# Ledger of designs, part 18: peptides against a protein of PDB entry 2XVC

Target 1, 50 residues: chain A of PDB entry 2XVC
Amino acid sequence: ITERELLDYIVNNGGFLDIEHFSKVYGVEKQEVVKLLEALKNKGLIAVES

## One batch from the design tools (peptide; aimed at target 1 V11 D18 E20 A47)

Design b2_p24_4_s1 (made by RFdiffusion4, then SolubleMPNN; from b2_p24_4, 9 letters changed)
Fold by OpenDDE base, seed 4:
Structure b2_p24_4_s1 (fold): chain B 50 residues (1-50), chain A 24 residues (1-24)
Amino acid sequence: as target 1 above (50 residues)
Amino acid sequence: SFSDKLKIKLTEKGKEYLRKRKEE
């Protein structure tokens, strides 16, 4: 999965992301999801609110 | 590290990013 694909998912899901659920459904390792999130955050594209 | 359940906000920069990527 790419950063853009994850970003699209987040937007389409109202900003909610359950990493455990996402990992199970899409077969992506949790650490990979976190890596992508960190990239998006570091680029200033997202902010994690909770 | 991140918790499993997150609420994420798209920044203005993120919105611009999506617009540009869509335009590309």
Scores: peptide ipSAE 0.632, ipTM 0.861, DockQ to the pose 0.899
OpenDDE base, seeds 1, 2, 3, 5: peptide ipSAE 0.628, 0.629, 0.628, 0.629; ipTM 0.862, 0.862, 0.860, 0.861

Design b2_p24_4_s2 (made by RFdiffusion4, then SolubleMPNN; from b2_p24_4, 11 letters changed)
Fold by OpenDDE base, seed 5:
Structure b2_p24_4_s2 (fold): chain B 50 residues (1-50), chain A 24 residues (1-24)
Amino acid sequence: as target 1 above (50 residues)
Amino acid sequence: SFADKLKIKLTEKGKKYLEERRKE
């Protein structure tokens, strides 16, 4: 999964992301998803609301 | 453990960033 692909997924899903589900469906380790999200957050590109 | 279910908002910066990445 690329950064762009993850962002597009988030947008296409109304901002909702289930990491457990995403990991299973897309074959990406949970740690990798979290790493990408943290990078996006640190860049000021996303806000995690809940 | 990781929090599984998240609500995420793209900032204006994020929206612009995504637009630029789509052009690459």
Scores: peptide ipSAE 0.655, ipTM 0.880, DockQ to the pose 0.736
OpenDDE base, seeds 1, 2, 3, 4: peptide ipSAE 0.647, 0.644, 0.654, 0.645; ipTM 0.875, 0.874, 0.879, 0.873

Design b2_p24_4_s3 (made by RFdiffusion4, then SolubleMPNN; from b2_p24_4, 11 letters changed)
Fold by OpenDDE base, seed 2:
Structure b2_p24_4_s3 (fold): chain B 50 residues (1-50), chain A 24 residues (1-24)
Amino acid sequence: as target 1 above (50 residues)
Amino acid sequence: SFADKLKIKLTEKGKKYLEELKKE
């Protein structure tokens, strides 16, 4: 999954992301999603609120 | 570590970044 795809998903879901659900629906490894989120967070592009 | 269920906000920087990605 690309940054754009993940960011669009986040926006389209009101900021809510269930990694377990997302991984199953999109067929991506949970660790890949987490790694991408961490990268986005470290770049100051997202804030994880809960 | 990241929990399974997260609430995420795009920063202004993130919003701009996403728009730039969409221009590519």
Scores: peptide ipSAE 0.670, ipTM 0.885, DockQ to the pose 0.819
OpenDDE base, seeds 1, 3, 4, 5: peptide ipSAE 0.670, 0.667, 0.667, 0.670; ipTM 0.885, 0.884, 0.880, 0.885

Design b2_p24_4_s4 (made by RFdiffusion4, then SolubleMPNN; from b2_p24_4, 10 letters changed)
Fold by OpenDDE base, seed 2:
Structure b2_p24_4_s4 (fold): chain B 50 residues (1-50), chain A 24 residues (1-24)
Amino acid sequence: as target 1 above (50 residues)
Amino acid sequence: SFADRLRIRLTEKGKEYLEEERKK
C-alpha cells in the first residue's frame, strides 16, 4: 500500500483508522501502517487527533 | 486494542495534495 492509498482509505473511512483492523483486512503489517502514517504526518498532510 | 484506533484529520495541505493527486 502507498501513502496515497492509505490517505484515500482514511478519507473514505471518515477519518477513522483502526490499525489492527486495517492490518488484518488489507494484509499490511501494523508497523508498515504506522510508517506510512508517520510519513503523512511528517509531510504535514494529516493530524492525528485521537 | 484502543491504541490501534486513531482519529485522523486531513490538513489543508493534505486536502490540496489529495485533490491534485486525484487529478492525475
Scores: peptide ipSAE 0.656, ipTM 0.883, DockQ to the pose 0.685
OpenDDE base, seeds 1, 3, 4, 5: peptide ipSAE 0.652, 0.652, 0.654, 0.653; ipTM 0.881, 0.881, 0.882, 0.883

Design b2_p24_5 (made by RFdiffusion4)
Pose (drawn by RFdiffusion4):
Structure b2_p24_5 (pose): chain A 50 residues (1-50), chain P 24 residues (1-24)
Amino acid sequence: as target 1 above (50 residues)
Amino acid sequence: SFPSKLHIKVTEKGKEYLEEENEK
C-alpha cells in the first residue's frame, strides 16, 4: 500500500492503528507498515503515540 | 520500530497534505 492509503486509513480509523490487526486484515507485512509509518512521521504528517 | 497499538494524530502539515491531494 501507499503512504497515502495508510494515512487515509488512519484518519478514517479515528487516528488509531493496530499493526498486528492491520497486517492480518490487509495482508501488509508488519515491517512494511512500520516503514510506511516512519516515512509519514519523518514527513511530519503524523504524530505517533503509545 | 513501534508498539503493536498506536494512537496517532494528524499534524497540521498532514491535514494540509490531505486537502491538497484531494483536490487533485

Design b2_p24_5_s1 (made by RFdiffusion4, then SolubleMPNN; from b2_p24_5, 10 letters changed)
Fold by OpenDDE base, seed 4:
Structure b2_p24_5_s1 (fold): chain B 50 residues (1-50), chain A 24 residues (1-24)
Amino acid sequence: as target 1 above (50 residues)
Amino acid sequence: SYPDKLKIKITEKGKEYLAKYKAE
């Protein structure tokens, strides 16, 4: 999965992301999801609220 | 580290990014 795909997923999911669920459904390691989130955050595209 | 369940805000920059991406 790419940063763009994850960002699009987050938007389409109302801003909610369950990393465990996402990992299982999309076959992406949790570490990879976190890596993508950090990239998005570092680019200023997202803010993690809670 | 992050909890498994997150609430994420898309910034204005993120919204602009998505708009441009989807328009390409």
Scores: peptide ipSAE 0.670, ipTM 0.889, DockQ to the pose 0.857
OpenDDE base, seeds 1, 2, 3, 5: peptide ipSAE 0.669, 0.670, 0.668, 0.670; ipTM 0.888, 0.888, 0.888, 0.888

Design b2_p24_5_s2 (made by RFdiffusion4, then SolubleMPNN; from b2_p24_5, 8 letters changed)
Fold by OpenDDE base, seed 2:
Parts: C-alpha cells; sequence; structure tokens
Structure b2_p24_5_s2 (fold): chain B 50 residues (1-50), chain A 24 residues (1-24)
C-alpha cells in the first residue's frame, strides 16, 4: 500500500483507522501500516486526534 | 507507536498533498 492509498482510505473512512482491522482486511502487515502513519505524521500531513 | 484504533485528520498540508497526488 502507498501513502496515497492509505490517505484515501483514511479520508473515505471518516478519519477512522483500526490498524488491526485494516491489516486483516487488506493483508498489510501492521508494522507497515504504522510505518506509513509515522511517515505521514512526520511530514505533517496528518494529525492523530485519538 | 499507535494504538490500534485511531482518529486521524488530514492537515491542510495533507489535503493539498493528497490533491497533488491525485493529479499525478
Amino acid sequence: as target 1 above (50 residues)
Amino acid sequence: SFPDKLKIKLTEKGKKYLEEQRKE
């Protein structure tokens, strides 16, 4: 999964992301999702609200 | 790291970035 794809998912899901659920549904390793989130956050592209 | 369940908001920078990515 790319950063763009993850961003699109987040937007389309109302900002909610369940990493465990996402991992299971899309077959992406949890650590990979976390890595992408870290990158997006570090770039200032997302804010984690909760 | 992050908890499993997150609420995420795109920043204005993020929205602009995503828009640019969609154009490419």
Scores: peptide ipSAE 0.701, ipTM 0.908, DockQ to the pose 0.875
OpenDDE base, seeds 1, 3, 4, 5: peptide ipSAE 0.697, 0.696, 0.698, 0.698; ipTM 0.907, 0.906, 0.907, 0.905

Design b2_p24_5_s3 (made by RFdiffusion4, then SolubleMPNN; from b2_p24_5 with S4D H7K V10L E16K N22K E23K)
Fold by OpenDDE base, seed 5:
Structure b2_p24_5_s3 (fold): chain B 50 residues (1-50), chain A 24 residues (1-24)
Amino acid sequence: as target 1 above (50 residues)
Amino acid sequence: SFPDKLKIKLTEKGKKYLEEEKKK
């Protein structure tokens, strides 16, 4: 999954992301999702509120 | 690192990023 695809998912899901659920449904390792989120956050593209 | 359940906001920079990516 790309950063763009993850961003699209987040937006389309109202900003909510359940990492465990996402991992299971989309077959992406949890650590990979976290890596992408860290990158997006570091780039200033997202703000995480939890 | 992160809790499993997150609420995420797209920043203005993020919004612009998505706009530009969709133009590619």
Scores: peptide ipSAE 0.676, ipTM 0.896, DockQ to the pose 0.889
OpenDDE base, seeds 1, 2, 3, 4: peptide ipSAE 0.675, 0.676, 0.673, 0.675; ipTM 0.895, 0.895, 0.894, 0.895

Design b2_p24_5_s4 (made by RFdiffusion4, then SolubleMPNN; from b2_p24_5 with S4D H7K V10L N22R E23K)
Fold by OpenDDE base, seed 5:
Structure b2_p24_5_s4 (fold): chain B 50 residues (1-50), chain A 24 residues (1-24)
Amino acid sequence: as target 1 above (50 residues)
Amino acid sequence: SFPDKLKIKLTEKGKEYLEEERKK
């Protein structure tokens, strides 16, 4: 999954992301999802509200 | 890192980025 694809998913899901669920459904390792989120956050593209 | 369940907001920069990426 690319950063763009993850962003699109987040937007289309109303901003909600369940990493465990996403990992299981899309077959992406949790650490990879976290890596992408960290990149997006560090680039200033997202704000994480928990 | 992050908790499992997150609420995420796109910044204005993020919105611009996504808009540009969609044009490619």
Scores: peptide ipSAE 0.701, ipTM 0.912, DockQ to the pose 0.892
OpenDDE base, seeds 1, 2, 3, 4: peptide ipSAE 0.698, 0.701, 0.698, 0.700; ipTM 0.911, 0.912, 0.910, 0.911

Design b2_p24_6 (made by RFdiffusion4; failed a check: the pose's geometry)
Pose (drawn by RFdiffusion4):
Structure b2_p24_6 (pose): chain A 50 residues (1-50), chain P 24 residues (1-24)
Amino acid sequence: as target 1 above (50 residues)
Amino acid sequence: MTVQELYEKTSKFHIKVTEAGHEY
């Protein structure tokens, strides 16, 4: 998936992401989800919590 | 802190989309 798709998903999910659940449902490797989150964080597009 | 370092502690993240994120 693209960074845009993950960001859209996060917004639509009320700003929440369960990496384990997401990986299971959407078939994206956990490390790929982490890689995408890091790119979003480094672009200043998201503030990560918890 | 990196997303990887956070992920080593938990898989559940609450995330705030910044103004830049909304514009993007």

Design b2_p24_7 (made by RFdiffusion4)
Pose (drawn by RFdiffusion4):
Structure b2_p24_7 (pose): chain A 50 residues (1-50), chain P 24 residues (1-24)
Amino acid sequence: as target 1 above (50 residues)
Amino acid sequence: SPTKLHIKLTEKGKEYLEEERAKE
């Protein structure tokens, strides 16, 4: 998936992401989800919590 | 590492989404 798609998903999910659940449902490797989240974080597009 | 994340959209993130949606 693209960074845009993950960001859209996060916004639509009320700003929440369960990496384990997401990987299971959407078939994206956990480390790929993490890689996409870092890119979003480094572009200043998201603030990560918890 | 945590797997259940709460995430806030930054002002830059809002702007980015608005620009990308306008392009569509």

Design b2_p24_7_s1 (made by RFdiffusion4, then SolubleMPNN; from b2_p24_7, 8 letters changed)
Fold by OpenDDE base, seed 4:
Structure b2_p24_7_s1 (fold): chain B 50 residues (1-50), chain A 24 residues (1-24)
Amino acid sequence: as target 1 above (50 residues)
Amino acid sequence: MPTKLKIKLTEKGKEYLKKRKEEE
């Protein structure tokens, strides 16, 4: 999965992301999801609220 | 650690999506 694809998912899901759920459904390692989130955050594209 | 997150799209993020969508 790419950063853009994850960003699209987040937006389409109202900003909510369950990393464990996403990992199971899409077959992406949780560590990879976190890595992508960190990249998006570092680029200033998202802010994690909780 | 919590696995359920609430994520806010920044204005920069919104602009980013607009640009990428425009490029498609």
Scores: peptide ipSAE 0.615, ipTM 0.859, DockQ to the pose 0.912
OpenDDE base, seeds 1, 2, 3, 5: peptide ipSAE 0.614, 0.615, 0.613, 0.613; ipTM 0.859, 0.859, 0.859, 0.858

Design b2_p24_7_s2 (made by RFdiffusion4, then SolubleMPNN; from b2_p24_7, 7 letters changed)
Fold by OpenDDE base, seed 1:
Structure b2_p24_7_s2 (fold): chain B 50 residues (1-50), chain A 24 residues (1-24)
Amino acid sequence: as target 1 above (50 residues)
Amino acid sequence: MPTRLKIKLTEKGKEYLREAEAEE
């Protein structure tokens, strides 16, 4: 999965992301999901609210 | 345990998506 794909998922999911759920559904390690999130955050594209 | 996060798209993020759509 790419950063863009994750970003699209987040937007289409109303801004909500369940890392555990996403990991299991898409077969992506939780660490990889977090890595992608950190990249998006560091690029200033997203902000984690809660 | 579920780890659910609420994520907000920044203005920069919105611009990024618009630009990506325009390029396609």
Scores: peptide ipSAE 0.611, ipTM 0.862, DockQ to the pose 0.755
OpenDDE base, seeds 2, 3, 4, 5: peptide ipSAE 0.610, 0.609, 0.610, 0.610; ipTM 0.862, 0.862, 0.861, 0.861

Design b2_p24_7_s3 (made by RFdiffusion4, then SolubleMPNN; from b2_p24_7, 7 letters changed)
Fold by OpenDDE base, seed 4:
Structure b2_p24_7_s3 (fold): chain B 50 residues (1-50), chain A 24 residues (1-24)
Amino acid sequence: as target 1 above (50 residues)
Amino acid sequence: MPTKLKIKLTEKGKEYLKEYEEKL
């Protein structure tokens, strides 16, 4: 999965992301999801609120 | 550690999506 694809998912899901659920459904390692989120955050594209 | 997150799209993020869509 790419950063762009994850960003699209987040937007389409109203900003909510369950990392564990996403990992199970899409077959992406939780660590990879977190890595992508960190990249998006570091680029200033997202802010994690909780 | 919680796995359920609330994520806000920043204005920069919105601009990014707009720019990306325009280039498609």
Scores: peptide ipSAE 0.608, ipTM 0.859, DockQ to the pose 0.903
OpenDDE base, seeds 1, 2, 3, 5: peptide ipSAE 0.607, 0.606, 0.606, 0.606; ipTM 0.858, 0.859, 0.858, 0.858

Design b2_p24_7_s4 (made by RFdiffusion4, then SolubleMPNN; from b2_p24_7, 7 letters changed)
Fold by OpenDDE base, seed 4:
Structure b2_p24_7_s4 (fold): chain B 50 residues (1-50), chain A 24 residues (1-24)
Amino acid sequence: as target 1 above (50 residues)
Amino acid sequence: MPTKLRIKLTEKGKEYLKEYYEKL
């Protein structure tokens, strides 16, 4: 999965992301999801509220 | 780290997606 695809997913999911659920459903390692989130955050594209 | 997160798009993020969709 790409950063763009993850960002799109987050938007389409109302801004919520369950890393565990996402990992299971899409077969993406949890650490990879976190890596993508950190990249998005570092680019200033998202803010993690919780 | 919690598994369930609430994420907000910044204005930069919104613009990024807009441009992405337009180019797609």
Scores: peptide ipSAE 0.633, ipTM 0.870, DockQ to the pose 0.901
OpenDDE base, seeds 1, 2, 3, 5: peptide ipSAE 0.633, 0.630, 0.630, 0.630; ipTM 0.870, 0.868, 0.865, 0.868

Design b2_p24_8_s2 (made by RFdiffusion4, then SolubleMPNN; its pose is not in this set)
Fold by OpenDDE base, seed 5:
Structure b2_p24_8_s2 (fold): chain B 50 residues (1-50), chain A 24 residues (1-24)
Amino acid sequence: as target 1 above (50 residues)
Amino acid sequence: EEEEREEEEKKREEESKLKIKVLT
């Protein structure tokens, strides 16, 4: 999965992301999801709340 | 203890749930 695809997923899911659930559904390691989130954050495309 | 493992698992599941603000 790409940063773009993850961002689109987050948008379509109302900003909610369950990393564990996403990992199970898409077969992506939790670590990879976190890496993509960090990349999106570093680009100023997202902010993690809480 | 199994109960401790279940509570740790629930805590990990809760911590895995993020609210993301999309800045676009």
Scores: peptide ipSAE 0.531, ipTM 0.846, DockQ to the pose 0.882
OpenDDE base, seeds 1, 2, 3, 4: peptide ipSAE 0.528, 0.530, 0.531, 0.529; ipTM 0.845, 0.846, 0.846, 0.846

Design b2_p24_8_s3 (made by RFdiffusion4, then SolubleMPNN; its pose is not in this set)
Fold by OpenDDE base, seed 4:
Parts: C-alpha cells; structure tokens; sequence
Structure b2_p24_8_s3 (fold): chain B 50 residues (1-50), chain A 24 residues (1-24)
C-alpha cells in the first residue's frame, strides 16, 4: 500500500484509522502502517488528533 | 491471570484506533 492509498482510506473512513483492524484486513504490518502515517505527518498532509 | 490479559488486549485494541485530521 502507498501513502496516497492510505490517505484516501483515512478520508473515506471519516478520518478514523484502526491500525490493528487495517493490518488484519489489508495484510499490512502494523509497523508499516505507522511508518506511512509518520511519512504523511512529516509531509504536512495529516495531523494525529489527541 | 486471564482477566489481566483480557484487559490488556482491550486496551491495546482501543489504542489502535486513531483520529486523523486531513490537512490536504
């Protein structure tokens, strides 16, 4: 999965991301999902809400 | 302790859900 695909998924899911669920459904390691999120954040495309 | 394990699993599950603000 690419950064863009993950971003589109987040948008289409109302801004929510369940990392555990996503990992299971898409067969992507949790660490890879976190890596993609950090990349998106560092590019200024997203912010993780507290 | 089974109860402790279940509580830890539930905590882990809840912490896996993130709210993301899309900026672009």
Amino acid sequence: as target 1 above (50 residues)
Amino acid sequence: DEEKRREEEEKRRKESILKIKVLI
Scores: peptide ipSAE 0.537, ipTM 0.853, DockQ to the pose 0.852
OpenDDE base, seeds 1, 2, 3, 5: peptide ipSAE 0.536, 0.535, 0.536, 0.535; ipTM 0.851, 0.851, 0.851, 0.851

Design b2_p24_8_s4 (made by RFdiffusion4, then SolubleMPNN; its pose is not in this set)
Fold by OpenDDE base, seed 2:
Structure b2_p24_8_s4 (fold): chain B 50 residues (1-50), chain A 24 residues (1-24)
Amino acid sequence: as target 1 above (50 residues)
Amino acid sequence: EEEELKKLEEERRKESKLKIKVLT
C-alpha cells in the first residue's frame, strides 16, 4: 500500500482508522501502517485527533 | 485469567482506533 492509498482509505472512512483491523484486512504490517501515517503527518496531509 | 486477557485485548483494540483529520 502507498501513502496515497492509505490517505484515500482514511478519507473514504470519514477519517476513522482502526490500525489493527486495517492490518488484518489488507495484510499490511501495523508497523508499516504507522510508518505511512507518520509520512502523511510529516507532509502536513493529516493530523491525529485526540 | 481469561477475563484479564479479554480486557487487555479490548484495550489494545481501542488503542488501535484513530480519528484522523484530513488536511487536504
Scores: peptide ipSAE 0.523, ipTM 0.857, DockQ to the pose 0.853
OpenDDE base, seeds 1, 3, 4, 5: peptide ipSAE 0.522, 0.522, 0.523, 0.523; ipTM 0.856, 0.855, 0.856, 0.856

## One batch from the design tools (peptide; aimed at target 1 V11 E20 L37 S50)

Design b2_p25_1 (made by RFdiffusion4)
Pose (drawn by RFdiffusion4):
Structure b2_p25_1 (pose): chain A 50 residues (1-50), chain P 25 residues (1-25)
Amino acid sequence: as target 1 above (50 residues)
Amino acid sequence: FEEHLLEHPKLHIKVTEKGREYLES
């Protein structure tokens, strides 16, 4: 998936992401989700919590 | 950062103004 798709998902999910659940449902490797989150964070597009 | 996220997979995330603008583009 693209960074845009993950960001859209996060916004539509009320700003929440369960990496384990997401990986299971959408078939994206956990490390790939982490990689996409890092790119979003480094572009200043998201503030990560917890 | 990777190791921390894999250990704590339930994340609460705030979308910045820049993030909202990015989605509108």

Design b2_p25_1_s2 (made by RFdiffusion4, then SolubleMPNN; from b2_p25_1, 7 letters changed)
Fold by OpenDDE base, seed 1:
Structure b2_p25_1_s2 (fold): chain B 50 residues (1-50), chain A 25 residues (1-25)
Amino acid sequence: as target 1 above (50 residues)
Amino acid sequence: FEEELLKNPKLKIKVTEKGLEYLKE
């Protein structure tokens, strides 16, 4: 999965992301999801609220 | 950052204006 694809998923999911769920459904390791989130955050594309 | 997110995997994320514009491109 790419950063863009993850960002698109987040938008389409109302801003919610369950890493455990996402990992199981899409076959992406949790560490990879976090890596992508960190990249998105560092680029100023997202902010983690809670 | 990684350890924090893994401990609380259910997240609410704000997509910034920059993020929204990025997706429109």
Scores: peptide ipSAE 0.693, ipTM 0.902, DockQ to the pose 0.925
OpenDDE base, seeds 2, 3, 4, 5: peptide ipSAE 0.692, 0.691, 0.692, 0.693; ipTM 0.901, 0.901, 0.901, 0.902

Design b2_p25_1_s3 (made by RFdiffusion4, then SolubleMPNN; from b2_p25_1, 8 letters changed)
Fold by OpenDDE base, seed 2:
Structure b2_p25_1_s3 (fold): chain B 50 residues (1-50), chain A 25 residues (1-25)
Amino acid sequence: as target 1 above (50 residues)
Amino acid sequence: FAEELLKNPKLKIKVTEKGLEYLKE
């Protein structure tokens, strides 16, 4: 999964993301999801609210 | 950041204006 795809998922999911759920459903390692989130955050594209 | 997210995986994320603009491209 790419950063763009993850960002698009977040938008389409109302801003909610459950890393555990996402990992299970999409077969993406949790560490990879976190890595992508970190990149999105560092680029100023997202902010984690809770 | 990474360890925190793994401990508390249920997140509410705000997509910034920059993020929304990025998706438009």
Scores: peptide ipSAE 0.752, ipTM 0.931, DockQ to the pose 0.924
OpenDDE base, seeds 1, 3, 4, 5: peptide ipSAE 0.752, 0.751, 0.752, 0.750; ipTM 0.931, 0.931, 0.931, 0.930

Design b2_p25_1_s4 (made by RFdiffusion4, then SolubleMPNN; from b2_p25_1, 10 letters changed)
Fold by OpenDDE base, seed 1:
Structure b2_p25_1_s4 (fold): chain B 50 residues (1-50), chain A 25 residues (1-25)
Amino acid sequence: as target 1 above (50 residues)
Amino acid sequence: MREKYLKNPKLKIKVTEKGKKYLEE
């Protein structure tokens, strides 16, 4: 999965992301999801609220 | 930060205006 694809998922999911759920459904390691989130955050594309 | 997200995997994320524009490109 790409950063863009993850961002698109977040938008289409109302801003919610369950890392464990996402990992299970899409077969992406939790660590990889977090890595992508950190990249998105560092690029100023997202802000993690909770 | 990674440990925080792994501990609490259910996140609420704000997509910034920059992020929204990024997707529209």
Scores: peptide ipSAE 0.679, ipTM 0.893, DockQ to the pose 0.919
OpenDDE base, seeds 2, 3, 4, 5: peptide ipSAE 0.678, 0.678, 0.677, 0.676; ipTM 0.893, 0.893, 0.893, 0.893

Design b2_p25_2 (made by RFdiffusion4)
Pose (drawn by RFdiffusion4):
Structure b2_p25_2 (pose): chain A 50 residues (1-50), chain P 25 residues (1-25)
Amino acid sequence: as target 1 above (50 residues)
Amino acid sequence: STKLHIKLTEKGREYLESEGISVPD
C-alpha cells in the first residue's frame, strides 16, 4: 500500500492503528506498515502516540 | 507498541486534501 492509503486509513479509523490487526486484515507485512509510518512521521504528516 | 493513537498534523491534513481526500475537523 501507499503512504497516502495508510494515512487515509488512519484518518478514517479515527487516528488509530493496530499494526497487528492491520497486518492481519490487509495483508501488509508488519515491518512494511512500520516503514510507511516512519515515512509519514518523518514528513511531519503524523504525530505518533502510545 | 502495536496499538497506536495518531494525530493528523496540519501538514498531514493539507497533504490529504491536496490528493482530493475529505478530511474531517

Design b2_p25_3 (made by RFdiffusion4)
Pose (drawn by RFdiffusion4):
Structure b2_p25_3 (pose): chain A 50 residues (1-50), chain P 25 residues (1-25)
Amino acid sequence: as target 1 above (50 residues)
Amino acid sequence: PEPVKVKIKVDDPELWELVSEKLGV
């Protein structure tokens, strides 16, 4: 998936992401979700919590 | 614009370690 798709998902999910659940449902490797989150964070597009 | 606030859930300790390293949480 693209960074835009993950960001849209996060916004639509009320600003919440369960990496384990997401990986299971959407078939994206956990490390790939982490890689996409890092790019979003480094672009200043998200503020990660917890 | 302000960043989107994102709550991250992780239960796997090995995955949590990677998340902490990459995202600084």

Design b2_p25_3_s1 (made by RFdiffusion4, then SolubleMPNN; from b2_p25_3, 12 letters changed)
Fold by OpenDDE base, seed 4:
Structure b2_p25_3_s1 (fold): chain B 50 residues (1-50), chain A 25 residues (1-25)
Amino acid sequence: as target 1 above (50 residues)
Amino acid sequence: SAPLRVRVKVTDPELAKVVSEALGL
């Protein structure tokens, strides 16, 4: 999964991301999801809450 | 440009620690 694909998913999911659910459904490692979020945040593309 | 605000849910406490440290929460 790419950063853009994750970003699109978050948008389509109303700005919400359940990391563990996403991992199960899409077969992406939880730590990979976290890595992508970190990249998106560091690029200023997302602001993570809670 | 304004960043997209994202609410993140994590249940597992070990994963929560990883997320907190990685995302500065």
Scores: peptide ipSAE 0.766, ipTM 0.936, DockQ to the pose 0.942
OpenDDE base, seeds 1, 2, 3, 5: peptide ipSAE 0.765, 0.765, 0.765, 0.765; ipTM 0.935, 0.935, 0.935, 0.935

Design b2_p25_3_s2 (made by RFdiffusion4, then SolubleMPNN; from b2_p25_3, 7 letters changed)
Fold by OpenDDE base, seed 3:
Structure b2_p25_3_s2 (fold): chain B 50 residues (1-50), chain A 25 residues (1-25)
Amino acid sequence: as target 1 above (50 residues)
Amino acid sequence: MAPVKVKIVVKDPELQKLVSEKLGI
């Protein structure tokens, strides 16, 4: 999965991401999902809500 | 272009630690 695909998923999913669920459904390692999120955050493309 | 706001949900404690370290939550 690409950064853009993950970003599109987040948008289409109403700004919500369940990492374990995503990993199971799409067959992406949980650590890879977190890596992609880190990249998106560092690029200023996402803002993680606390 | 404003950043996309995202709420991240994790349940596993090990994954929670990783998310905290890398994403600050």
Scores: peptide ipSAE 0.758, ipTM 0.933, DockQ to the pose 0.898
OpenDDE base, seeds 1, 2, 4, 5: peptide ipSAE 0.234, 0.238, 0.244, 0.237; ipTM 0.666, 0.669, 0.671, 0.668

Design b2_p25_3_s3 (made by RFdiffusion4, then SolubleMPNN; from b2_p25_3, 7 letters changed)
Fold by OpenDDE base, seed 4:
Structure b2_p25_3_s3 (fold): chain B 50 residues (1-50), chain A 25 residues (1-25)
Amino acid sequence: as target 1 above (50 residues)
Amino acid sequence: MEPVKVKIKVSDEELKKLVEEKLGI
């Protein structure tokens, strides 16, 4: 999954992301999801609110 | 392991870009 695809998902999901659920549904390792989130955060595109 | 739910706030600028992308602008 790409950063853009993850962003699209997050937006379409109202900003909520269940990493475990996402991992299972999309077949992406949880570590990869977290890595993508960190990349997005570092680019100033998102903020993680907990 | 239990579900890890996070709330993500997308920047206004990025939201605009995503919307424009959706609209084909």
Scores: peptide ipSAE 0.396, ipTM 0.777, DockQ to the pose 0.078
OpenDDE base, seeds 1, 2, 3, 5: peptide ipSAE 0.394, 0.396, 0.391, 0.390; ipTM 0.775, 0.777, 0.770, 0.771

Design b2_p25_3_s4 (made by RFdiffusion4, then SolubleMPNN; from b2_p25_3 with P1M K9V D11K W16A E17K V25I)
Fold by OpenDDE base, seed 3:
Structure b2_p25_3_s4 (fold): chain B 50 residues (1-50), chain A 25 residues (1-25)
Amino acid sequence: as target 1 above (50 residues)
Amino acid sequence: MEPVKVKIVVKDPELAKLVSEKLGI
């Protein structure tokens, strides 16, 4: 999965991401999902809600 | 361009630790 695909998923999912669920459904390692999120955050493309 | 706000849900404690380290939550 690409950063853009993950970003699009988040947008289409109402700004919500369940990492374990996503990993199971899309067959992406949980650590890879976190890596993609880190990249998106560092690029200023996402803001993680506390 | 406004950043996309995202709520991240994690249940596994080890994964939660990784998320905290990498994303600050």
Scores: peptide ipSAE 0.759, ipTM 0.933, DockQ to the pose 0.914
OpenDDE base, seeds 1, 2, 4, 5: peptide ipSAE 0.759, 0.758, 0.759, 0.758; ipTM 0.933, 0.933, 0.933, 0.933

